# Designs tried in a protein design run: peptides against a protein of PDB entry 7AL2. Part 1

Scores and structures below are computed, not measured.

Target 1, 85 residues: chain A of PDB entry 7AL2
Amino acid sequence: YEIMLIRPKTIDDINYVVDQVLEESNPVILDLSFLEKESPANFKLAGEKIKQMRSNYGAEALLLSRCNDKNLIIIAPKGVSLVRK
Positions, changes and structure headers below are counted from each chain's first letter, unless a header gives other numbers.
Peptide ipSAE is a variant of ipSAE made for these designs: the mean of its two directions, with the distance scale d0 fixed at 1.0 Angstrom where the peptide's residues are scored. Compare it only between designs on the same protein; published cut-offs may not carry over.
A fold fails the geometry check if it doesn't show the stated peptide or something in it is severely misdrawn.

## One batch from the design tools (peptide; made by RFdiffusion4, then SolubleMPNN)

Design b1_p26_4_s4 (from b1_p26_4, 12 letters changed)
Fold by OpenDDE base, seed 1:
Structure b1_p26_4_s4 (fold): chain B 85 residues (1-85), chain A 26 residues (1-26)
Amino acid sequence: as target 1 above (85 residues)
Amino acid sequence: SKEEEEEKNKKEKEEKKKKEEEEKKK
């Protein structure tokens, strides 16, 4: 698999993340800081999509970093284990 | 597809378990 890195800015970017996780089975490291700052509606949508992937498709998500300038989350598809040590 | 299988499993769980939809909204 490939690990995708993206800072989503649009609904299309959010849908791209969903496609990568569910269809391509690629983990995605995403920075939500743009959406959080610039589009509360799309930030909410991104959160809903992450919840749906976790609840319905066995995806796993972990917070990597949360600060003023970034909100980094990794989402792994079912079958890729995320391990925190 | 893998996605279709997960979607089918989702539908089955939603129909059979009333609380499943509430937990999936977490």
Scores: peptide ipSAE 0.023, ipTM 0.405, DockQ to the pose 0.000
Fold by OpenDDE base, seed 4:
Structure b1_p26_4_s4 (fold): chain B 85 residues (1-85), chain A 26 residues (1-26)
Amino acid sequence: as target 1 above (85 residues)
Amino acid sequence: SKEEEEEKNKKEKEEKKKKEEEEKKK
């Protein structure tokens, strides 16, 4: 598998993340800081999509970093284990 | 497929609920 890195800016970027996780089975490292600042609606949508992937498709999500300028989350498809040590 | 994974997740949740309900009946 590949690990994708993306800072989504649009709905299309959010859908791309969903496709990477669910169709391509690729983990994605997301920076949601752009959406959080520039588009509260798309930020909410991204959160809903992450929740759906976790609830319906066995994806895992972990917060990597949260500060004023960063909101980093990793999403892994089912079959890729996320381990915090 | 997405559909297969959604169905698996539904079945797993249903089985978990059944076990929890059975445990409450004991």
Scores: peptide ipSAE 0.018, ipTM 0.365, DockQ to the pose 0.000
Fold by OpenDDE base, seed 3:
Structure b1_p26_4_s4 (fold): chain B 85 residues (1-85), chain A 26 residues (1-26)
Amino acid sequence: as target 1 above (85 residues)
Amino acid sequence: SKEEEEEKNKKEKEEKKKKEEEEKKK
């Protein structure tokens, strides 16, 4: 699998993240800082999609970093374990 | 469409959760 890195800016980018996790089984590191600042609606949508992937498809999600300029989350598809040591 | 399937799955889970919450309140 590949690890995708993306800072989503549009709904299409959010859907791309969903496709990567669910169809391609690729982990995604995403920075939500753009959506959080520029589009509260799309930020909410991204959060809902993450919750759906966790609840319905067995995806895992971890907050990596939260600061003024970054909101980094990793989403792993089912079958990829996220381990913090 | 993936989006349509995701929305259907969301709706089905929400309906199940509503039924479970209604059953817990009885």
Scores: peptide ipSAE 0.021, ipTM 0.410, DockQ to the pose 0.000
Fold by OpenDDE base, seed 5:
Structure b1_p26_4_s4 (fold): chain B 85 residues (1-85), chain A 26 residues (1-26)
Amino acid sequence: as target 1 above (85 residues)
Amino acid sequence: SKEEEEEKNKKEKEEKKKKEEEEKKK
């Protein structure tokens, strides 16, 4: 698998993240800071999609970094283990 | 995808089973 890095800006970017996790089985490191600042609606949508992937498809998500300018989350597909040391 | 459909079906089955167990405990 590949590890994708993306800072989503649009709904299409959110859908791309979903496709990478669910269809391609690729972990995605995403920075939600753009959506959080610029589009509360798309930020909410991204959160709902993450919850859906976790709840319905066995994806795992971990917060990597949270500050004023970053909201980094890793999402792993089912079968990829996320380990915090 | 086939895998998405399997996970969706598996979860729906688990949720139905959980609801049945909760109803039996009331």
Scores: peptide ipSAE 0.019, ipTM 0.383, DockQ to the pose 0.000

Design b1_p26_7_s2
Fold by OpenDDE base, seed 5:
Structure b1_p26_7_s2 (fold): chain B 85 residues (1-85), chain A 26 residues (1-26)
Amino acid sequence: as target 1 above (85 residues)
Amino acid sequence: SEEEKERLEEEKEKEEEEEEKLKELL
């Protein structure tokens, strides 16, 4: 599989993340800092889609980093295990 | 050719954009 890296700026980017996780079974490293600052509505939408993937499709998500200019999250499809050591 | 040069420039621009996005995440 591939690991996708993206800083979403649009709804199309958010949908791309969903497709990568659910259809392609690729983990995605997301920086949500742009949406958080520039589009609260799309930031909320992204969060809801992450919750839906976790609840309905067995995806997992972990916070990687939270600072001034970053909000990094990894989302893994059901077939990929995320392990914190 | 001019057309081949344009295609190569577009490919380089896309690669630079993706590299910049990656640097923002790291």
Scores: peptide ipSAE 0.019, ipTM 0.352, DockQ to the pose 0.021
Fold by OpenDDE base, seed 2:
Order: structure tokens, then C-alpha cells, then sequence
Structure b1_p26_7_s2 (fold): chain B 85 residues (1-85), chain A 26 residues (1-26)
């Protein structure tokens, strides 16, 4: 499989993330810092989509980094194990 | 099969390349 890296800026980017996880079965590394600063509505939407993928499709998510200008999260589809040491 | 093994190796190489990109992002 492939690991997708994206800093979403639009609703289309958010939907792209959902498609990669659910349809392509690719893990996605997300930087949500743009949405967090520029669009509270789309930031909220992204969070809701992540929750839905976890609740309904067995996706897993881990926080990678959180600072002033980065908000990095990895989302893995069901079948790809995320292990924290 | 040998073909399946080759495809698996190609997928692993792609994963490693994307993990290197992660290091740049972090």
C-alpha cells in the first residue's frame, strides 16, 4: 500500500482523505493546521469525518505532532496496524 | 507465487519512500 501525505485546504481535500482510507485502503498523514487556522467549519468537518471512519469502518487514528503551526494525525484503514512504542 | 512476491516488494519500496517524506513533514 501507499502512505498519503496531505495538508487539506478545502472540502474536496477532506473527501480525498476519506476516499484514500476507505476505498483505496491507504494510510493518510494529515496536517490539519491550515483548516484549524483558516476554516473552523472545515476543521470541524474533518474531525467529524475522522470520528465516522473510526466508529463505522474500524479506522485507527494517532496524533503525531501538535504545535503552533502543525497538527499532524495519521489515519490508518482497518487491517493496517498503528503501533506506538 | 514469484509474481506476488515481486509485487509485495514493490509495495514495500513505495511505503519506505513515503515514510521518508513523513520525516520531512514532521
Amino acid sequence: as target 1 above (85 residues)
Amino acid sequence: SEEEKERLEEEKEKEEEEEEKLKELL
Scores: peptide ipSAE 0.019, ipTM 0.322, DockQ to the pose 0.023
Fold by OpenDDE base, seed 3:
Structure b1_p26_7_s2 (fold): chain B 85 residues (1-85), chain A 26 residues (1-26)
Amino acid sequence: as target 1 above (85 residues)
Amino acid sequence: SEEEKERLEEEKEKEEEEEEKLKELL
């Protein structure tokens, strides 16, 4: 599989993340800082999509880094385990 | 060959661009 890296800016980018996780079975490292700053509505939508993937499709998600200009999340599809050592 | 040099330069440029994108994200 591939690991995708993206900083979403639009609804299409959010849907791209969903497609990568659910259809392509690729983990995604995403920076939500743009949406958090520029579009509270799309930031909320992204969060809802992540919750849905976790609840209904067996995806896992982890906060990697949170600071003033970064909000890094990894989301992994079912079959890819996230392990913290 | 000149074609090989051009291909290597293009590959190096792509690698540098991806490295910069990673640095901006992380």
Scores: peptide ipSAE 0.018, ipTM 0.334, DockQ to the pose 0.021
Fold by OpenDDE base, seed 4:
Structure b1_p26_7_s2 (fold): chain B 85 residues (1-85), chain A 26 residues (1-26)
Amino acid sequence: as target 1 above (85 residues)
Amino acid sequence: SEEEKERLEEEKEKEEEEEEKLKELL
């Protein structure tokens, strides 16, 4: 599989993340800082889609970094284990 | 050739731009 890196800015970008995780089975490292600052609605949408992937499709998500300019999350599809040491 | 050098420079520039985007994200 591939590991995708993206900083979503649009709804299309959010849907791209969903497609990568669910259809392509690729983990995604995403920075949500743009959506958090520029579009509360799309930020919420991204969060809900992440929750749906976790609840319905066995995806896992971990917060990697949270600071003023970054909100980094990794989302892994079912079958890819995320382990924190 | 000069054209080959220009293509190599353009490819390097694109690769550097991608690396910079990664650095901005991570």
Scores: peptide ipSAE 0.019, ipTM 0.336, DockQ to the pose 0.021

## One batch from the design tools (peptide; made by RFdiffusion4, then SolubleMPNN)

Design b1_p30_2_s3
Fold by OpenDDE base, seed 5:
Structure b1_p30_2_s3 (fold): chain B 85 residues (1-85), chain A 30 residues (1-30)
Amino acid sequence: as target 1 above (85 residues)
Amino acid sequence: SLKEKIEEILKKSWEDKDFDLVGALEELSK
């Protein structure tokens, strides 16, 4: 698999994340800081999609970093486990 | 503090797969 890196700016970017996780089975590290600042509606949408992937498809999501200019989340598809050591 | 809130969110996100991570981040950003 590939690990995708993205800072979503549009709905298309959000759908790209969904496709990568569910269809391509690729983990995605995404920075939600742009949406958080520029589009509360799309930020909420991104959150809903993440929750749906977790609830319906067994994806995992983990916060990596949260600060003034970053909101980093990793989303892993069901076949890829996130392990902390 | 913000640091404590972040650490709490991280911990809950890791330990509970049903935790509303993004919702918590959204509230934190307000």
Scores: peptide ipSAE 0.017, ipTM 0.367, DockQ to the pose 0.766
Fold by OpenDDE base, seed 1:
Structure b1_p30_2_s3 (fold): chain B 85 residues (1-85), chain A 30 residues (1-30)
Amino acid sequence: as target 1 above (85 residues)
Amino acid sequence: SLKEKIEEILKKSWEDKDFDLVGALEELSK
């Protein structure tokens, strides 16, 4: 697998993340800070997609960092486990 | 590769509990 890094700005970017996780089985490190600041609607959509991937497809999501200017999350597909130490 | 770098960071985090995992990943994600 490959690990993808992305700071989504559009719906297409969000769908790209979904595709990477579900179709390509690639973990994705996300920065949602752009959407959170610039598009509440798309930020909400991104959150919903993450929840759907978790609930329906066995994906895992882990918050890496949350502050004023960043919102970093790693999303792993079912085949890749995220483990906290 | 990026994958190797991330795996190295994760390994270091596992080996050293004081390692700044989040900071290292943030730097890599820039």
Scores: peptide ipSAE 0.016, ipTM 0.329, DockQ to the pose 0.043
Fold by OpenDDE base, seed 2:
Structure b1_p30_2_s3 (fold): chain B 85 residues (1-85), chain A 30 residues (1-30)
Amino acid sequence: as target 1 above (85 residues)
Amino acid sequence: SLKEKIEEILKKSWEDKDFDLVGALEELSK
């Protein structure tokens, strides 16, 4: 698999994340800071889709970092294990 | 503190797969 990195800015970007996780089975490291600041509606949408992937498709999500200019989350599809050392 | 809340969210997200990670982040951002 590939690990995708993206800072979503649009609905298309959000759907890209969904496609990568569910269709391509690629983990995605995403920075939600743009959506959080610029579009509360799309930030909420992104959150809902992440919840759906976790609830319905066995994806896992882990917060990596949170500060004023970053909101980093890794989303792993079913079959890719996240391990903490 | 805010830092402590962030660390708590990180911990819960890792330990509980049913934890509403994004919801918690959304609440923190308010």
Scores: peptide ipSAE 0.018, ipTM 0.373, DockQ to the pose 0.805
Fold by OpenDDE base, seed 4:
Structure b1_p30_2_s3 (fold): chain B 85 residues (1-85), chain A 30 residues (1-30)
Amino acid sequence: as target 1 above (85 residues)
Amino acid sequence: SLKEKIEEILKKSWEDKDFDLVGALEELSK
């Protein structure tokens, strides 16, 4: 698999993330800071999509880093395990 | 503090698969 990195800016970017996780089975590291700052509506939408992937498809989401300029979350498809040391 | 809240969110997100991670982030963004 590939690990995708994206800072979503549009709804199309959000859907790209969904496609990568669900269709391509690729983990995605998202920086949600743009949406958080520039589009509360799309930030909420991204959150809803992440919740749907977790609830319905066995995806796992983990907050990696949260600061003023970055909001990093990894979304892993069911086939890829996230392990903490 | 904000740092402590972030740490708690990280912990809950890791330990509880049903935790509303993004919802918590949304609240912090307000």
Scores: peptide ipSAE 0.018, ipTM 0.371, DockQ to the pose 0.772

